# Ledger of designs, part 56: peptides against a protein of PDB entry 8BZL

Target 1, 228 residues: chain A of PDB entry 8BZL
Amino acid sequence: SYDRAITVFSPDGHLFQVEYAQEAVKKGSTAVGVRGRDIVVLGVEKKSVAKLQDERTVRKICALDDNVCMAFAGLTADARIVINRARVECQSHRLTVEDPVTVEYITRYIASLKQRYTQSNGRRPFGISALIVGFDFDGTPRLYQTDPSGTYHAWKANAIGRGAKSVREFLEKNYTDEAIETDDLTIKLVIKALLEVVQSGGKNIELAVMRRDQSLKILNPEEIEKYV
Target 2, 242 residues: chain B of PDB entry 8BZL
Amino acid sequence: SRRYDSRTTIFSPEGRLYQVEYAMEAIGHAGTCLGILANDGVLLAAERRNIHKLLDEVFFSEKIYKLNEDMACSVAGITSDANVLTNELRLIAQRYLLQYQEPIPCEQLVTALCDIKQAYTQFGGKRPFGVSLLYIGWDKHYGFQLYQSDPSGNYGGWKATCIGNNSAAAVSMLKQDYKEGEMTLKSALALAIKVLNKTMDVSKLSAEKVEIATLTRENGKTVIRVLKQKEVEQLIKKHEEE

## One batch from the design tools (peptide; aimed at target 1 G74, target 2 R16)

Design b1_p17_8 (made by RFdiffusion4)
Pose (drawn by RFdiffusion4):
Structure b1_p17_8 (pose): chain A 225 residues (1-47, 50-199, 201-228), chain B 238 residues (1-200, 205-242), chain P 17 residues (1-17); non-standard residues A62 YCM
Amino acid sequence: SYDRAITVFSPDGHLFQVEYAQEAVKKGSTAVGVRGRDIVVLGVEKKAKLQDERTVRKICALDDNVCMAFAGLTADARIVINRARVECQSHRLTVEDPVTVEYITRYIASLKQRYTQSNGRRPFGISALIVGFDFDGTPRLYQTDPSGTYHAWKANAIGRGAKSVREFLEKNYTDEAIETDDLTIKLVIKALLEVVQGGKNIELAVMRRDQSLKILNPEEIEKYV
Amino acid sequence: SRRYDSRTTIFSPEGRLYQVEYAMEAIGHAGTCLGILANDGVLLAAERRNIHKLLDEVFFSEKIYKLNEDMACSVAGITSDANVLTNELRLIAQRYLLQYQEPIPCEQLVTALCDIKQAYTQFGGKRPFGVSLLYIGWDKHYGFQLYQSDPSGNYGGWKATCIGNNSAAAVSMLKQDYKEGEMTLKSALALAIKVLNKTMLSAEKVEIATLTRENGKTVIRVLKQKEVEQLIKKHEEE
Amino acid sequence: AEELAEAREERAEEMFS
């Protein structure tokens, strides 16, 4: 089989294929995640008439208690999402507990890291925001990128214009903003309205303590706008 | 040998997949192919690129392929690649029926093939398939459906779409004329002739298939030349 | 030339759609 080393070091210690994978993420639609007190919210920018909205969604459930949003190559994302879904079931089988948000994040990050050091393969061209709750009810938000690095965040953005949205969230992520569920959802819509020039072209989802993923209707989003 | 390896599965500096993009260029030079969803069925309209006089026409169709009892598809791009992929689609549909004893839902069949196409872009060092497909079908979950896939493995559901030559012009005509939720098969047939009239008119130059439900059973039929010649006459009056 | 460049960019955007 094909064994060419695709990800290699360059002078100065750069891994060019990873950096190029990060460029693919910037070409992706904006995704925003905010961790609230008892709620986590994901929002995504949408790119069209005659298209079925159900089929092209950027927010996916990995397990009953974990879901994710992504930016970058949509085909690479489907592969990573299905790999994570299989791992969530393997964990329930072996430990008899649902996966922690951190566990599945670590798994997705290590999968991505393997694709930066394996022969015959290019890196995954996606970043992911992963949200959910732990056994003790603690809300979580993690980010993964193509290098395999992962971190926890109070709030974050990935994809096109993520730097601008991040700077908005830095000034606006306060206790007042995450005091209630309505204000937590509102902060995500405001963060997206910063780069979407829009309001009717946004998808949003909410996850509450042990209540599973709820995707908001267009009519419910129009009320906030 | 590293010298002769064209490296078909790497990123460009901008995060682009050049072989995928070049494959999409090949599809844009293929015969026009469009699909339209309606309340009582789904249809595929295709430009025949085999319009030579000395051709025999031995099959019931040239560009439209039955995948299983409830599904059919059409292709744009490299014909040989399309043969490999359509054979694989039939195998996936049969593997699902064997396992679950029920027909494969349409989206599950599209996802399964797209995973194969995505693998060719990430590992193996091979050129990708130069094929875009339109899928039409019916399942107990979502009823009548239309899907499109491209060489990277991306797919989407559509009420109407077009692939191949002059597809951008065709998508424009569909946005203007497609009445969302009010289309019947007869009106969708009229719109298909209208769209192919601009982007290309003769019955020998076109191929039309319809998918409908009759007595709880799916019917996939290629329209005879007589029915197509009558549809062409009915439009010229407009 | 401009139209060819635009068409190539449109194809590139489809990977991210």

Design b1_p17_8_s1 (made by RFdiffusion4, then SolubleMPNN; from b1_p17_8, 11 letters changed)
Fold by OpenDDE base, seed 2:
Structure b1_p17_8_s1 (fold): chain B 228 residues (1-228), chain C 242 residues (1-242), chain A 17 residues (1-17)
Amino acid sequence: as target 1 above (228 residues)
Amino acid sequence: as target 2 above (242 residues)
Amino acid sequence: SAAEAARREEIAERLYE
């Protein structure tokens, strides 16, 4: 039988497929986002790349546009679909509006896409959460999170994936104005937060930094080690 | 629970896609396919299981498919699904060529198919493709390349990998014997034979049961060649002498 | 079997990042 209704309400009002998609996110490696004063930082737990795998093809952090990047947790293939759709929208916006997207705009687009997949017949929810960071045209740093439900919020700092709870608890205690006073301190905060859940130190961390009017920079392992 | 096993690909309470996992498990029962990247080329080696004497045409390549002038793939899994996907790959490659007047980059072709595969895991009324693919190719951006994709629509680049029966054991052997930066196509061919000999559930490896294709560059052109049976026999013989 | 369970878990882990 063609199961047209994948995501339906339970008798007690739960959307099981959405909740289960959230469980799928928890199977993903940890990602952390922190908004600094003039910087946004994404950190991810580097999954052990299998020997003989090309590291180039394993990316948990990606650019959506010159001013926006995203980290995700959950189903890799689902993430690729969302990323591609978001990239197309970013380019379309540039063509039609003649300005780059705001971080909120592209987050809403992604959130709306996810929400449609929770309500459309014959579609399962996306099994991903995303941290979306970047700069608006006015130079304001932004951090947003979106979940499988299509819910999104702005954050100072947040985490997704398997270690998200522990990382969030750390950030709640340690995120202060003093802790993000400089770019370096902000980066250090992200690393420290990830080290709460990542084993074997800085070698298992991937870090991306976006500064005002600068492109996404992926830090090399040596650059990460100076902060550990 | 059985309910999640019988329906379209949906999340389990634990956040798992069992139908995708089951498709991947099914591929484990298919014939072995190997891919090895070398400095001067890339190869596919595949187990040939269906040698039927009553076949009218000697299918020289049952499991290895030319996609375009610069790419080929091997398939492990359901044959009918494989035929659909390989045809789609060819169509995508041709459409790109017509639109842009240049060959499609290797990774872009892989991702295009992976998006299709992913869609079959997300849209209702569809089952995942019971197929994993190895892709070999050359483009001006990255040179020689080897990719693997699975029913989920996930893919990765590899120096060497294996899909199908005993793939885990084969990958382990490849990890032990593959020397990064020092792999020639000749050494890769020898390695392929070595691994197949150990992973195939046959008493003796024969050229009739193995298909090998190489992708090289000659005079600025990509050359995809399926090895003749005699060439494969020579490779097997060399391995037996070592 | 424990081996089958381990293999299934490995397959599942490959799907998530």
Scores: peptide ipSAE 0.415, ipTM 0.832, DockQ to the pose 0.766
OpenDDE base, seeds 1, 3, 4, 5: peptide ipSAE 0.380, 0.387, 0.388, 0.364; ipTM 0.803, 0.805, 0.807, 0.796

Design b1_p17_8_s2 (made by RFdiffusion4, then SolubleMPNN; from b1_p17_8, 9 letters changed)
Fold by OpenDDE base, seed 1:
Structure b1_p17_8_s2 (fold): chain B 228 residues (1-228), chain C 242 residues (1-242), chain A 17 residues (1-17)
Amino acid sequence: as target 1 above (228 residues)
Amino acid sequence: as target 2 above (242 residues)
Amino acid sequence: AEEQQKRREEIAEKLYE
């Protein structure tokens, strides 16, 4: 039944539900990703956690595997579905291939999942974009972005969500080899980028750092303030 | 505008899911449910609206459901939807127990249902569930827990929260009076009565209009208990004397 | 109507992260 087709082409060739899903992403808080030389950094705007809410259950940055983490912007419930699927795939890959996924592989998996939801009859697109960062087995740092359409690309730096435009403009001006020469400088770059859109400084920023052969580290507020 | 209002699983031009928003609005008109996490337990308090004289006095909890030995929930919203979801929760918990020979962790049960809720916001021909839930539970991983879930499939852990009618006011009161790290179950019960007394549109709070369940640990076992009417009366009386 | 619209907007904001 045509009535079940949610995502259809307009006469002019637009997939409106995909475009509208991209608008849903813009309603999310800002996330930024930066690839350094030997580090990948994710930064997110902290939504004011309600005073009585458990912070453990409010995470915009999550690990997909030991070598891969993701930040998202958009519908929280949609993100959970994608994250869970990605985690299962990461584990499956380890079992079947006996190696961790590459960042590109898991990004492609997520992208393909999203794409299927743009083409499947009776399904709406996922209302999320994601920044996926990590290290390949060879120690190469990677940053990818995916959007509701299922499109994905590799980036040096990028941003998603409400303030993404301003953050990207900042990164375009300030992302240089000198700016990422050290891990600390790379972290500072992310913080500075987020401060373009985040009010009240470091208190409203969450930062995740992954270094080569190290697990994801979420910086505490005190650690973040050292870089401000 | 109306075109997007009627379709259950489509984004508006602004990226909004109106049917999810409307479902949540509908829940705002449902009876109030409170959850409070304490150091030594967790509780649910719910408004009982259906006091019909012809109801057989079998004190069945109208809004509080035992899910398994370690978890209970309270519901706000469409009763029929709530029945479906609570039954599903019980089934999920039972299947997990059978498969793994251990009780399902609290958050996993919540997440499993939330994935179902989310699906009803994404798959065509489905409408969102018009139900929010509060979950109380204990597991060996996190101890006592309180969760809230909504029609979107979103959920969160809470120290204290409220769903249903006047939930915003209730949450505000909870924020003011909840003392982190110092909350006993006794104090939580008192707080629940205090908040319900102010948020329920009744001239006087009565025990017949309130359901309260507590979840505690005794001798290494979870105990879920629905308070008797007399116990609730005593709590109300104590509040009136303060 | 305005109050209802405000509540709906607040609800909508909670859906996104």
Scores: peptide ipSAE 0.390, ipTM 0.808, DockQ to the pose 0.748
OpenDDE base, seeds 2, 3, 4, 5: peptide ipSAE 0.297, 0.366, 0.053, 0.327; ipTM 0.705, 0.767, 0.758, 0.722

Design b1_p17_8_s3 (made by RFdiffusion4, then SolubleMPNN; from b1_p17_8, 12 letters changed)
Fold by OpenDDE base, seed 2:
Structure b1_p17_8_s3 (fold): chain B 228 residues (1-228), chain C 242 residues (1-242), chain A 17 residues (1-17)
Amino acid sequence: as target 1 above (228 residues)
Amino acid sequence: as target 2 above (242 residues)
Amino acid sequence: AAAEEARREAIAERLYE
């Protein structure tokens, strides 16, 4: 008998495989997202790249479309599947609707995909959470989070991965309108938040910024050090 | 605890995929495969374990497979799984060529197979492939490339890496001796022999127990060449003299 | 035993980012 039922309810009403997928997310390195006034910023803990590994192939932040990017925490291979599906949907939307996706639309698509994998026979949940940021066509910055369950919510700021609790506690205390008044202050807030869990300072942080009507920009280490 | 060990594609309470981890552990018992990227080429070196005197055909390359004109791979793990995956790689490459009238980019071929591997970790009734692969290739986008993939469907680009038996020790040696930006194919071959000599559980390294393939560019064409035993013997001899 | 456990943990860590 093919054990087709992977994700089932426990007698007490828990979906253990979804909960365990959330534990898989906690094994991922920390990612932080912050929505500013006219900027969205993603920061990630840079996993120590093994000597001799090509850094090009190690990406925790990726573009889904010109106006949307994503950071994830959890299973790397699972993330690739989600990213590829999301990219295809973004392109399909452009072809069929003749407009880029809204950040909410693509988040809902990803969330629906994840949810189906919690309810489909013979499929395990995705072992990833994602922070999805970007700009809608009206120029509004957006930040969404999605979890292995397929739940999603809009956020001002959030964190995922192993250090997420500490980072969220920091953001809850320090996220104010004053703290995001400028693009530079917003970037500084993300860096400070990540430094709560990253030991080696700015060298172990990767930052991506998206501004209104601009493409995703990954900051180089020198640019990051200016904010530390 | 045992229930999570017996079922494929399930998370443990700690968020672990034990069957994937066990597949990766099993690969540690397979013959050693090395990949080294040089400025003027890329190579694979693999341990040959199955030398049976009664084999009718001298398999010149038991562990190294040509995928297309621009790519080759080496395998560590379950032979039957390796055969399925290498055949799939060839099919993917050919379908791409037919569709786009150009060779598939190296990373795209790797990712296509990695998506298949990942699927075997997520869809019920399937076990992970017990195979890791090293890929060597050339394309117009990135030039010479070396990739590694594992049963999880994860992959990475490398300057030098190792899979199979004693891979951790081999990687440590490669980290010590690999000189970034100064690696020639000749020096890479010497390094491969040096590392294999230390990592293979043999008293003496012999050409019969080593397969080496090089990928180079000549006159705007990719050339994949499996070294002859005599050439490997010369490399071993040179190493013994140093 | 400790070395084997460390190797298993290292394998596990490679799966997550």
Scores: peptide ipSAE 0.412, ipTM 0.810, DockQ to the pose 0.773
OpenDDE base, seeds 1, 3, 4, 5: peptide ipSAE 0.105, 0.387, 0.407, 0.291; ipTM 0.711, 0.780, 0.813, 0.698

Design b1_p17_8_s4 (made by RFdiffusion4, then SolubleMPNN; from b1_p17_8, 12 letters changed)
Fold by OpenDDE base, seed 1:
Structure b1_p17_8_s4 (fold): chain B 228 residues (1-228), chain C 242 residues (1-242), chain A 17 residues (1-17)
Amino acid sequence: as target 1 above (228 residues)
Amino acid sequence: as target 2 above (242 residues)
Amino acid sequence: SAAEKERRERIAERLYE
């Protein structure tokens, strides 16, 4: 009998492997996304990069296309698979449709991919959640979240990973129109949100900013400290 | 928890992949492999365990494999799994060369194999590979590189790292002695011997029990060289004299 | 042993980001 990883319904209607995959996400470091007026910001808790590890190869935030970036929480290897497929789709879309993907489109693609892995016999769910941010071609900033089930929603702000609950609670209290009135305030909001769960201040935070018609910018530690 | 221990590619209630963890644990019992990145080269040093008198004196690298002209790897774990993966690496590299008429970038080769490893953690009916690899290479994009990959399909770039037996202790020693920006291949070799001498469960380090390969650039070409036993002996001797 | 448990936990932590 092939020991098939099967995602099946329990008698009470639960997909346990999906739920357990969500638990895998909670083992990941925290990521936060915030949509501003003309900016989208991703912040992640820097996992203590081993002293001898090349930081270039440790990325929790990645570009999917020029107008879309993603942060994830959960199984790193699973994330790589999803990221690669998403990148291919973004390029394919540009070639076939002659326009960049909308943030919703690529999110839906990722969500559908994840969903298929919950329904396909012999496959386990992806052990990752993702925050997907970017700009549509009309200049509208977008933030989406997807989880191991393949569910996705649009958000003003959200968090995933180990400290997500605390970060979300903070965002629920502090996300106001005034708090995102400027790009700088939006960045500050993300930093403050992450500081709810990150102990060592700005040194353990990675921030990525995407502004309208601009490429993804990863802030250096000095730039982050200006907001703290 | 135990009911999930025997099943491959299934999450535990806590979101863990126990078979992947167990594969990594198994690798901890394998022979030690070190990788060190220097300014002028990169090296692999591996413990040779299979010293049998009946082995043909053919200069055989037990743990170090040439992948292409620009890359080599060292393996820790199940030998049969390692053979499959190293063969796959060679095939991937060759296919890339044929397709693009240029050598595969180091990281792309690593990621290609890591995607295979990952698949064995996600598709039912498969077990994880019981192998971790260290990769050394050179490409025109990043120069000299050192990577580590594990059964999960995760990988990372390193200045120095260790896999296999006593890897944690070795990594600790590397962290203490590795000087970023000042590491020459010569100093890296000395460091490798130092670390192996302390981490291998042998009373005295001998050249017969250590394989070392260096990757350098000479006249715009990559040179992968497995050190001769005499060269390793000299390195050990130098270490004993300090 | 406690040491073995800690080692296993460290292994597990490497899988997640």
Scores: peptide ipSAE 0.398, ipTM 0.821, DockQ to the pose 0.781
OpenDDE base, seeds 2, 3, 4, 5: peptide ipSAE 0.432, 0.396, 0.081, 0.342; ipTM 0.830, 0.818, 0.774, 0.768; seeds 2, 3, 5 fail the geometry check

## One batch from the design tools (peptide; aimed at target 2 R16)

Design b1_p18_1 (made by RFdiffusion4)
Pose (drawn by RFdiffusion4):
Structure b1_p18_1 (pose): chain A 225 residues (1-47, 50-199, 201-228), chain B 238 residues (1-200, 205-242), chain P 18 residues (1-18); non-standard residues A62 YCM
Amino acid sequence: SYDRAITVFSPDGHLFQVEYAQEAVKKGSTAVGVRGRDIVVLGVEKKAKLQDERTVRKICALDDNVCMAFAGLTADARIVINRARVECQSHRLTVEDPVTVEYITRYIASLKQRYTQSNGRRPFGISALIVGFDFDGTPRLYQTDPSGTYHAWKANAIGRGAKSVREFLEKNYTDEAIETDDLTIKLVIKALLEVVQGGKNIELAVMRRDQSLKILNPEEIEKYV
Amino acid sequence: SRRYDSRTTIFSPEGRLYQVEYAMEAIGHAGTCLGILANDGVLLAAERRNIHKLLDEVFFSEKIYKLNEDMACSVAGITSDANVLTNELRLIAQRYLLQYQEPIPCEQLVTALCDIKQAYTQFGGKRPFGVSLLYIGWDKHYGFQLYQSDPSGNYGGWKATCIGNNSAAAVSMLKQDYKEGEMTLKSALALAIKVLNKTMLSAEKVEIATLTRENGKTVIRVLKQKEVEQLIKKHEEE
Amino acid sequence: YDEFLLEKMEEAEEKEEE
């Protein structure tokens, strides 16, 4: 089979294929995640008439207690999502517990890292925001990128214009903003309205403590706008 | 040998996949192919690129392929690659029926093939398939459906879409004329002739298939030349 | 016909190199 080293070091210690994978992420639609007190919220920018909206979603459930949003190559994302879904079931089988948000994040990150050091393969061209709750009810938000690095965040953005949205969230992520569920959803819509020039072209989802993923209707989003 | 390896599965500096983009260029030079969803069925309209006089026409169709009892598809791009992929689609549909004893839902069949196409862009060092497909079908979950896939493995559901030559002009005509939720098969047939009239008129130059439900059973039929010649006459009056 | 489509891919590759 094909064994060519695709990801290699360059002078100065750069891994060019990874950096190029990060460029693919910037070409993706904006995704925003905010961790609230008892709620986590994900929002994504949408790119069209005659298209079925159900089929092209950027927010997916990995397990009953874990879901994710992504930016970048949409085909690479389907592969990573299905790999994570299979791992969530393997964990329930072996440990008899649902996966922690951290566990599945570590798994997705290590999968991405392996694609930066394996022969015959290019890196995954996606970043992911992963949200959910732990056994003790603690809300979580993690980010993964193509290098395999992962971190926890109070709030974050990935994809096109992520730097601007991040700077908005830095100034606006306060206790008042995450005091209630309505204000937590509102902060995500405001963060997206910063780069979407829009309001009717946004998808949003909410996850509450042990209540599973709820995707908001267009009519419910129009009320906030 | 590293010297002769064209490296078909790498990123460009901008995060692009050049082989995928070049494959999409090949599809843009293929025969026009469009699909329209309506309340009582789904249809595929295709430009025949085999319009030579000395051709025999031995099959019931040239560009429209039955995948299983409830599904059909059409292709744009490299014909040989399309033969490999359509054979694989039939195998996936049969593997699902064997396992679950029920027909494969349409989206599950599209996802399964797209995973194969995505793998060719990430590993193996091979050129990708130069094929875009339109899928039409019916399942107990979502009823009548239309899907499109491209060489990278991306797919989407559509009420109407077009692939191949002059597809951008065709999508424009569909946005203007398609009445969302009010389309019947007869009106969708009229719109298909209208669209192919601009982007290309003769019955020998076009191929039309319809998918409908009759007595709880799916019917996939290629329209005879007589029915197509009558549809062309009915439009010229407009 | 397939050769024609492969030629168009090559032409597109050459144009990208420019």

Design b1_p18_1_s1 (made by RFdiffusion4, then SolubleMPNN; from b1_p18_1, 9 letters changed)
Fold by OpenDDE base, seed 1:
Structure b1_p18_1_s1 (fold): chain B 228 residues (1-228), chain C 242 residues (1-242), chain A 18 residues (1-18)
Amino acid sequence: as target 1 above (228 residues)
Amino acid sequence: as target 2 above (242 residues)
Amino acid sequence: FDKELEEVMEEARRRAEE
């Protein structure tokens, strides 16, 4: 039946469309985020780019604002919509409040957007989870994760996508104050975490770092290999 | 009949709103939340199910939300839905305060949210919120208050109640042990631990798995406090010694 | 923005103020 409501409860109380969207996320490339002391790091598994595909079009890490960046797992087209709306909100906030968004604020915005799509007529959930990292205006590093349901939490470290379980298990064991004592150690932690699920070293990893009062930096493969 | 199961705003031939019932079923699988009204305060006690080591410690409360200076709530059900509703509660309360220069009466805030919930059961193409709430508050009209609301938009005032997993059993226990007119906040806390110990699907009750908030009046001001883990541990220990 | 949803919510907010 072409019922207008796409996301409805099952008799046992499940929202199947949300659960299925979460399954779409699990099929996505693995992404990891780690909050250091004065650094936030995102790493993503590179899918084999077709030989003729422009590498610029396959970026899985994007800036939302100067102080916030995001990685995602799941449907790329859905991610584009979320990213665009988030960017608009970041700019709007700067204009209206005269300050950059906090990482929590923009995460809550994205989460609210996702939740609305789970309850809106004729709309399906977004098939994406996101890791959102950045710095608040006071210089505090933040990491948030959101899922298709619109839930969000703050994390020290987390992972999403197909290899998320293994990466999280690694992070649970290895995330210590000592392991994030320096920027370089934090970067190494992310790389090591991704290597739990990614084969062939630094060539298959996209890595982005944001340091306090610095812009997002995407590391090239040569820079990544220095840490491995 | 499967025909009515997928439509959000249509009565079954038997006069049932299946989507509302199914939302309530979802809530039945959520973590347990208790509310108890005492003579000198009111409390919420909620189960913490998801303890992740990598969570940032800044999360003071998973299930309990401060709404304003005089009210708090606890939620059972879909977390994202709960976040939307708690934000609405805060907005309504703040808007009222700005307009009237007084805090919104507790029941009025509850009613406003219930109207929103009800709308999502009646307007086509919307699903019900998969959330039940317990509200605790104080106002100058009725003093300490405890309310419960469900996905249908129905609400009621309570002396003690429970939502979420094993709520029926918890309510039965509360009915047996609640002493009307003699309930102190201290006794209410003890009762909450007793009920949670029996209703939570855990081998042993631990402070890590329980969140408790109290609302009291001190020097003519409302005080909402989330108990520290050590305080909860002491309550559990006292219960085990009895 | 689901304008319809926002309208429903605003109406509920208005009723709370009455």
Scores: peptide ipSAE 0.204, ipTM 0.570, DockQ to the pose 0.068
OpenDDE base, seeds 2, 3, 4, 5: peptide ipSAE 0.031, 0.200, 0.178, 0.046; ipTM 0.496, 0.561, 0.566, 0.647; seeds 3, 4 fail the geometry check

